# Ledger of designs, part 102: peptides against a protein of PDB entry 5Z08

Target 1, 168 residues: chain A of PDB entry 5Z08
Amino acid sequence: RQKDEWAKKTSSLMKQLDWFIGEHLGAMLAAEELGGPVVGELMEIDPDDLSAGFNAHGKLKKATSQPDLDRRQRRIDDIWGPQDEQGQAHKRKRGADEALAASAEMRDLIEQLMNKLVEAGGDNSATYVEIPRESAAARFLVRSKVAMFHPNDARRLRLVDFGRDLDD
Target 2, 222 residues: chain B of PDB entry 5Z08
Amino acid sequence: GLPRLIDAIEEASKIPAKRRQTPIKPTIEKLTTHLYTHGASPDSLLRLADLLTLRNHLDQASLAAITRNLYPSSTVSDEVVLRFIGALGHGQLKPTLALQALFLRWLVMVYHLLENPGVLGQVYGVLFDLLDTAAIRPQLCHLLALVTRRKHVRPFRIQAILTLSRQTGGDPNLTGLLRVFKNYYPEIIVGDATKGRASAFKHPDPQWRQHLDEIQQRRSEA

## One batch from the design tools (peptide; made by RFdiffusion4, then SolubleMPNN)

Design b2_p14_8_s1 (from b2_p14_8, 7 letters changed)
Fold by OpenDDE base, seed 4:
Structure b2_p14_8_s1 (fold): chain B 168 residues (1-168), chain C 222 residues (1-222), chain A 14 residues (1-14)
Amino acid sequence: as target 1 above (168 residues)
Amino acid sequence: as target 2 above (222 residues)
Amino acid sequence: MGDVVRKLIEEILS
């Protein structure tokens, strides 16, 4: 009875998590991968952006000196800039595809992390998942305090042990 | 005296500026002059902390002026500290981020006068979770640099700083905080994103420090 | 967003 109730509860929670990933998180993760805002960060205007001021059109004045900022701003402009109708349709389709891909990546990553935790049987060294890249999904889980990178290898990720009293 | 000035400002703070019978600016100027000359007692500090942190009808310029002249004449109580910490973050009832940055700067400058420096260690998590707020990050990192002890340097916080450092393009303040962490755990690998400049967390205002020392010295002679 | 995911995962692992 208790095992069945636990299984039902776990299944329900997994469905809720899957829904949340698909409906909300996937699109935001895709935006981050495309150089948009970081998921969970309030779109705070960077103080440097504030210091640079906005042009008369509300666009950030490009500080001329940092090429990487130009790439990011170009990406933002590419994401949010006015596009022709055909460009908008292609952009919407690409955005939807990227959101689906990000959702799938997040789901797979969470599944792998949970499976490794179960398989490890309490051995923290065995709980690491190898990730091919530092994805928006991986970064999100770390920011959310759900996962941690291996201290010496950023390609290894594990779930945070929620059962350890941090007071020890 | 200072209590009467605070009384007048407290009463004025309850009334919208357009409905006040008398302008508050002259009273604010008297208050700031008094604070600059004599500092604030613990009791006065608490009352001023409430005026600064609670939503009222005082204008931002007046609040900033009070904060810039908030010299303690003696020690700073836990209660005063907690009022300022409680005012941090996002919310409609919270002070502006600009004012929050001034509060954090103030806490840095009066850190050595805290009755119990450990109180900031107890709220370390609250402070740390605000590092993503860019407007207050410089002062927040400085305060955390003062407060951080070995017990606070946890793997999840190390990773959080590293991640945020990458996301910010290597904010010097985050790099500075990570260096503080490395003092407790030298094995912390600072990734390539943190090879940049680190903040030295110098005193924010040497003139303010000197004036505070003069006020504090007068107390020791009395 | 992160808090929601964390809470859900914590509840799953509890």
Scores: peptide ipSAE 0.273, ipTM 0.355, DockQ to the pose 0.418
Fold by OpenDDE base, seed 1:
Structure b2_p14_8_s1 (fold): chain B 168 residues (1-168), chain C 222 residues (1-222), chain A 14 residues (1-14)
Amino acid sequence: as target 1 above (168 residues)
Amino acid sequence: as target 2 above (222 residues)
Amino acid sequence: MGDVVRKLIEEILS
């Protein structure tokens, strides 16, 4: 009975986390990957806003006032912004696709981190996930104090042991 | 010799100051004098890095004194570097932020002696994520200025510096780091918030550099 | 947002 309740609770929490990633976090992570603000500075980013690109300050370009963005700002947008493919519809689709990709990456990373923690059986050295790149997702987890990089290898990430930090 | 001094300090570090039979200060003074005169070998550096970075019963003044006299007689290994990097940040098991600032300063001053300067580039993210820690930011920015390569200059990091610069009222160290980034991407607009004076990241201690050079020269002649 | 994710993960791992 208690195990079943725990399993149900865990499943429910995972669903909530999945929902949160998909509905809120994915677009923000995508924005960060596209040169936008670091997650936590903006409350919500609409995928449609991702299509507008970001200025040099990581702020959403408001569609209305195209100020004569100095040729320099255009270069920044060309390098880090979504490539101005012609159609507004393509830009929106790309923003949505990036948000979905970021959500998937975040979900996968969390899953790997949790799985490694369970598999390690208390061996801290075995709790690390090898990350192929420093992603917005990885950085977010570290900033959120959910994960930590290996002190000697920034390609290795593990969950923070929430249980041990209470006993010290 | 230096190994025996380190042995004595290691043993003393395991014991609270109130329970030590002998004061450790004279041994620390002998160690620092030896380090000043001869420098530390790679093996000694590793042992000293452990004493400096691991939680023990040594007092902060002693740790600071060792750090200030931590002259490498030869090269600095990746292992030594990583010990100091691992000691950075917030946590009960980590050294004080004041000591961390000294470690970062040391890394800046010995950067040219690293066996593999690329090791710092591998942990670039770890270093970069500590920029919000005001107590270590000046030295951290200086180290990052040395370490930064094109591969590290990413849009999110540019934005993070810009945001933090705004939040700090234009910290000159952040502006200095952003200027380094601009060397790789000239199109980076340093907004009005960064109109402040950029740090030039000058050598932290010219006298220390000169003394280090003297120690290094003695090895080449031996 | 980070706090929400942290809380959720903490609860999952508890």
Scores: peptide ipSAE 0.276, ipTM 0.351, DockQ to the pose 0.304
Fold by OpenDDE base, seed 3:
Structure b2_p14_8_s1 (fold): chain B 168 residues (1-168), chain C 222 residues (1-222), chain A 14 residues (1-14)
Amino acid sequence: as target 1 above (168 residues)
Amino acid sequence: as target 2 above (222 residues)
Amino acid sequence: MGDVVRKLIEEILS
């Protein structure tokens, strides 16, 4: 009975989490990746506001040399071109695209974190996921006190121990 | 109807096989028969995607049978696509790699029915990073071959494929994907790194395609 | 939002 209830509850909660990521969090994470506001510090960005574009003053030209960051940033510049009607439709579509990508990244990261926790069998040293980059998703989880970085390696992330043995 | 069958399977999926009062196999057979005959609506596809991708007590044979009969009667939503993409990778919470391969194969076969094919382009990195997983690589390369656009062809990905191709002894699927990359960047040298035959990425199941077309035609006539 | 995600994950892992 308890395992069935757990499976039902877990499935339901996973659906809720997935929905929340897709409907709300993905767009906000995408905005953060795009140089927008940090998720959880500022008000809920309406997905429609992602379409409105950040004003020219949000040029955080941080020259961080990592080519993958530059690629999202270049995509941002191409998305945020002049507001012609066709440009707005492309911008909305691209905003939706980035939101979906951010959602997928967040889902994947959470799942990796959860999988490592289960695989570790109580060994906290084995619970770390290697992250290729410090993503908005990773930062969000750390800020939310869901995850923590390895003390000596910011490329390793694990779930916070919520004090419950997963086996109970 | 299909919703009632899905309801029954959803309820059964919550219960370990040994503790079920009724065998689920007959209900799975009814579901697969219905799917084969009528296909799945967008709403039903989403529910079935959840059953296939979320951890539950359904057996692998049942999950595979559902996946093999997962004919869309209409379009495939971004949400459905993302369920399957989210189910890819390693871990105890993930579906088996065999089932993941079936999901990727399914995505290939229904690619033309996606409401927004661009959604796969958005998760391109997630897909690409799984190329080292041998069990899903053939289907993954095929999907990437469909999804790849010029924006995805980057030096680091070119190098990653070349490196992985060398490490795998020239996997034909990687060679095939590299040929797709070469279409966007002709300067990419494929030949020296990949002595092997490239995959042509042919449709994985012509019979399945034909049956899908029949189901889709019924929709256009209705 | 962070609290929602935390709660959901906590509940999933509990």
Scores: peptide ipSAE 0.263, ipTM 0.356, DockQ to the pose 0.304
Fold by OpenDDE base, seed 5:
Structure b2_p14_8_s1 (fold): chain B 168 residues (1-168), chain C 222 residues (1-222), chain A 14 residues (1-14)
Amino acid sequence: as target 1 above (168 residues)
Amino acid sequence: as target 2 above (222 residues)
Amino acid sequence: MGDVVRKLIEEILS
């Protein structure tokens, strides 16, 4: 009975988290990845407000060859490029696609972090997830005090141990 | 007069120091003394900007001395500004980073004398892209703090500063620039970077400012 | 928003 109630509660909370990521967090994370404002505890950034405030004229000079940064920067230029009607629709679609991608990245990262925590069985050294890059998602989790980087390796991220108080 | 001194220095700048018939140092001293006393006219500023920014055989100490005494007697033209901006960055034909830092400092100190302050806004991207150059970053951040308008505060630039701030361990100058950005977009949360020490971007040299004001006042009375 | 995510995760892990 208690296990079933816990499972139901956990499932419900996961659905709420998933919804929150998709509906609210994804767009903001995408904006941060695109060099927008950093997602903070108090930021209700309306995606529309972000779009309205940033006029397109910053020619992104080709920064050096990190292909992924260049690709994201191109996406920024495309998102913030000249607003002809067709360009706006493409921008909106691209913005939506980036928000979806950011949401998926956040979901995946949280899932990996949770899975590693469960698998570690109390061994803190085994709770680290290797992250391929410092993402907006990773930074958000750290700022939110949900996750922490390994002290010696910024490519390793783990959940903050919320559960130590449960077994005592 | 000042034009003749510039002529002599221009000619000397074409010749390696070892091949000069006469030492240039006395002429540089006369030039810097003249600049300190009277300032430089717009025409003289342009010529001096070319001497400072173009590759020549003048020694770094002489170039630095000229830059430190580069008091405008009037306004600073867009052309003069663009000479200094064009001299920024890495390259064999560009001035040393130490001299570039002096140029940026000079631009900060004469910002209020620019004929068109908007010219710096037009080259904002050029300035911003140099923030990774540690040797000139303090002065770049200060200049950008003066130049930044809402149109310059873009998501990619916010992220670039944030990334660079992390990479530099929270450079106070970058934190200061982020605060300027936050004035236009309060929603910018710089996390721990804003909690750090930020540069206040105070005037780099109050004595230089005072002397500049004295030179500028003499022109108004003439 | 960070607080919301934290609270949700805390509740999931609790």
Scores: peptide ipSAE 0.268, ipTM 0.337, DockQ to the pose 0.292; fails the geometry check

Design b2_p14_8_s2 (from b2_p14_8, 7 letters changed)
Fold by OpenDDE base, seed 5:
Structure b2_p14_8_s2 (fold): chain B 168 residues (1-168), chain C 222 residues (1-222), chain A 14 residues (1-14)
Amino acid sequence: as target 1 above (168 residues)
Amino acid sequence: as target 2 above (222 residues)
Amino acid sequence: MGDEIRRYIEEILQ
């Protein structure tokens, strides 16, 4: 009974996390990977605000003008793509594809981190995931104090054990 | 004026060189001469940043010539900075690594003219992750040396730079950056990586600096 | 956003 309730609660929370990653975080992580602002260092910048770019004063341009990445892609598409409705659809699709890829990367990383924590059975040395690169996803988790790097190996990432730090 | 020259180059950039009705080189030369004499306004800088960072049909020599003459007549906006930062790294749509190195060099040389130097701190992670790219590493380390604050010096970055330093056989630019890190955290054990020659991160072009100062002074007198 | 993701993960790990 308690295991089933825990499993249900965990499943529900994972679905909420997946939603959060897909709806909010993925686009921002994609923007960071593409040379946009670092996620979480700027105030609650709506992905839409990130898309608006920063004015000369570092303030969000309120104008509905297309994201700087979209401006880049727009100019590329204006140069090389057909001017048609398909070009705007391709831009939206590319932005969506990048956001989806970033979301998938974050989801996979979190899953690996959680799985390693469970598999380690309390051995902190076994909780590390090997990451191929310092991704926007990895950096975000570290900034959020959710994950930490191995003290001697920047390619190893683990979850912060929130349960044990209360008893020590 | 400068806007008309940019207009002509923007239009030409949409067309492959072989299909252009007129050679673009004379217009590029007029642009670079104008930039050398008067500098670029913030609006012109943004337009030029787009020409330099977006994939177009301009040749590498023209792009490099524009970059070498990209004297700001005033300040450099966050938007301009972010255009150059967003152009960094590997990708088919990104500028060549040689051109990226020129962009980083430019950012170093105009760092004191940034409207908000903090903008580079906000993209610190993006810059730091590019340190493995050997072609841009010297200029990247110099820029990071200017940008680095205590908040950026994290254990994972210390480890990453130490690892990369070992892998590169002690690149003097990485050693220089580690010294900057050590200024914020003296307890950082850099080991043998700091025993080597470190870059002093001197100004990359004193003549360019002097000419920039002359352009900036003319604006203050007007 | 960082606090939100932390909260989700903390709640899952508890």
Scores: peptide ipSAE 0.283, ipTM 0.355, DockQ to the pose 0.340
Fold by OpenDDE base, seed 1:
Structure b2_p14_8_s2 (fold): chain B 168 residues (1-168), chain C 222 residues (1-222), chain A 14 residues (1-14)
Amino acid sequence: as target 1 above (168 residues)
Amino acid sequence: as target 2 above (222 residues)
Amino acid sequence: MGDEIRRYIEEILQ
């Protein structure tokens, strides 16, 4: 019952979140996983600014016509891919596949975190998700102050309860 | 000569200290004095590498003393290098981590004498995977800084250093290694966790270097 | 981006 009510209430917001993850966050998380820049330093980045991409200092470049995600992906591909045309195509495909994989990982992690929070019924000990690895997704959520690790177990992650934990 | 000293130590290394008829310490002192004065030939160097890397009954102080005086009189072969690399890591048959740190320091100091520096590049992965071992990390990062080429700088290794740097609170040696990586790929963003002080990877022992140069010069004159 | 993700999560949890 509570899970179904939560699912109905959050359906529109979840669609927006899925869009945000797929269109903006996935490629950047993939870049981090591939040894690129760390995502989610406290830059107030307008979604439009996200499309403009980040300079080497993590600052938004002014919106040039090609989405910065494509530029970052191209940069990653330029750094790590074969220099031949076939290699570039394979790099682009690999980069797209990595972005999709990162998006899926982030989406799954958020869903697990939210589900555990709902299922716990207020028991903080039951809100932890066991993570297989410290992923870019997990680190991003922690840096964003959305999630926190268990104090004694870095494999356990939970959502920050914005209603309760702000008072502690 | 040096071969006879090595023979005596090899035989003594097979016997527990309590069962030896004669103390080995005087023979170790003669060996280290000889090494300090003349260095080790390639053949002697290989035999000494085996004594240092294989499990035997020699005490840690003797092994450390030999390592500190392990001046090559000539070049260092791939076989010698591989003995020391094979001795790295965790295991009951492996030397202590303290001794492994001395081996890595030695490899740094004799890097310019390697017959084939590329041999270290071939075992780059083995070296890199040991970065989580805190006791050897300083010397390991220094060696990797010398060995790293563009082909070794891979996304997964960049991420591994970044992750380990965060986990260690920004170890200066890891930051130093990441800067070496950045020299090959300037686009690597060193996150805030790496804004700390980087190691400059200075020569570990200038006096040892000078003495090595003197030994090497005598060979060129002979 | 961190603020945006936080906003989404906060709105979902409210």
Scores: peptide ipSAE 0.257, ipTM 0.332, DockQ to the pose 0.241
Fold by OpenDDE base, seed 4:
Structure b2_p14_8_s2 (fold): chain B 168 residues (1-168), chain C 222 residues (1-222), chain A 14 residues (1-14)
Amino acid sequence: as target 1 above (168 residues)
Amino acid sequence: as target 2 above (222 residues)
Amino acid sequence: MGDEIRRYIEEILQ
């Protein structure tokens, strides 16, 4: 009953969250899983800066020579550009599939974390979700200060209690 | 030259082996011979990284042969590194775990030639999360041993290695990685699982290293 | 984006 009422009340917010995950976050999480930049470190970078590419330190490479930017943009465009050559189509499909997988993983993880919080009824020890691996999704939630690991078990993740930290 | 050989292999990689008019093996042999003799430029490395990491119709033996001869004549770019990192893990579109192990071994052997070693530090989490994959764990632990800095040694990662070490019955590569962690934080309590043999993470192929050095020296003389 | 996801989760949990 309470879970159903909560689900109904939060349905609009959940739809917005699902949209955010699917349209924005999933691709970035997939990029992280594919050895790209860490999502939380990139978010401090303007989308226009994303086009300029990052150095290995995650810092925006100053657009020194225009030609390398064009080549990277061309490669991004070649990776994500129209399906004309079979190889580009496979790259794009792979990127899309990885983004979908990352979105699904993030969505599932958030849902599990929220469900455990609701089920725990205030018992902090019962709020932990067991995670099979430290995914990009899990790391992102921790970096975002949304979740935290159990101090003695890296496979246990819980939501941060936002309500208590504001009153102290 | 090397670009023309890569062109021919790229074209052949688009076609299933049974539908090729000409065998690709002679072209692969020419490529590997060229790589062994001259190494690969940064541009050639990137193209070869794509051939190795993207799904195509090249056979595993050919891909392995290219990887074993992938001597950089210069530096290794972040882009090349990221192609190999992106190829790691499970998935139908990813290379075989055997080939991934060769990629990790390659990254270990060329680590000193990276334009920016920090790129591996940025993807540290991605690498660390693959430690449960037994087939690549030896090379992965070796790479992590090179990449690990104080900022990466976090309590949750210490606990993750300890847990995985218990689950694996004390994998010597995990024990070796824990020793690297302990160098940054001596207070790390390594349980009984770490009383076992640890990997020393020796260079995987001294002959390959020597040959790489010879290729790199020719660049300094030119 | 981290702040955005945090906001969504905070709003859902309120």
Scores: peptide ipSAE 0.276, ipTM 0.352, DockQ to the pose 0.287; fails the geometry check
Fold by OpenDDE base, seed 3:
Structure b2_p14_8_s2 (fold): chain B 168 residues (1-168), chain C 222 residues (1-222), chain A 14 residues (1-14)
Amino acid sequence: as target 1 above (168 residues)
Amino acid sequence: as target 2 above (222 residues)
Amino acid sequence: MGDEIRRYIEEILQ
């Protein structure tokens, strides 16, 4: 019941948040994940310049199939890899796919964080979400002062308690 | 030539993009094409390092494009290295962490061209203290893996990596760096935190390496 | 951007 009432009351705001994540934040998070500028440290990067800036003569490496290489290392390799026209099309498609993936990751992360906060019933120890990786999404939320890492475990993330921190 | 292109970009970098009379992008493209074809001399590298590391009005795409094409035609001086090292970390006047990651990657790729590789050893502490910065950690660990000598492997640094490895849930790059440390001191207990896959610190860009080698070979023939 | 996301989340959690 409370989840449903919360969902109804927040439905409009969630739609706006989803729009914001999908239309603006996802691409920037994907860019950060791909070794682009950190979200929030963006000087006015024209979205068109983001697409164009990745188009300069750095050669896109083929993602070597080694499964366990840190996604960041792959992304840095992608930033420096050969840009042929096929590589640009593949990079655009990959960029779009990465933007979608980043958007989905951010949405899922926010949802998990909110759910854990509600479920914890005021127990701060129970508010932590286990994250599989330190993503651009997670870092962005921390930089934005929306979330905090556990001091001893960077795989554990929680929402900042906006209600309690205002009274202190 | 390259100096004239750098002059034009330096002048443009002083002016906000909206106030420029002409778009800078064509000049950046000429620069990157020139760099790709001929590389950068030591003097040009220093000027480009300043453009990349100092706060100016160049867009991030242009800075990234220059960095991606920053092929040394000769050696890399200590001064150039120190410009990039000085640009690392958090601060309003520092480049973005993404650009810093590109700088670290560049240093890895040109490490064999440093006039004095020991310069990185002298700033080892500065580099090591940045390991908590997740955005640059992968490339930083790779660079540290190249730079680390026995003198750098100290108990406090071992403990710092172990602590950070636990906090990050066993970042493969930290595990890789710990393995480098263990090569100097086999008795280092890397604990359960290192049972994970370690980064092998392979060359970041074989194609970039090949092209660099081609540029460097032309110097030896001249 | 960070301020915007914080605002949205704060508004949702209120």
Scores: peptide ipSAE 0.272, ipTM 0.347, DockQ to the pose 0.282

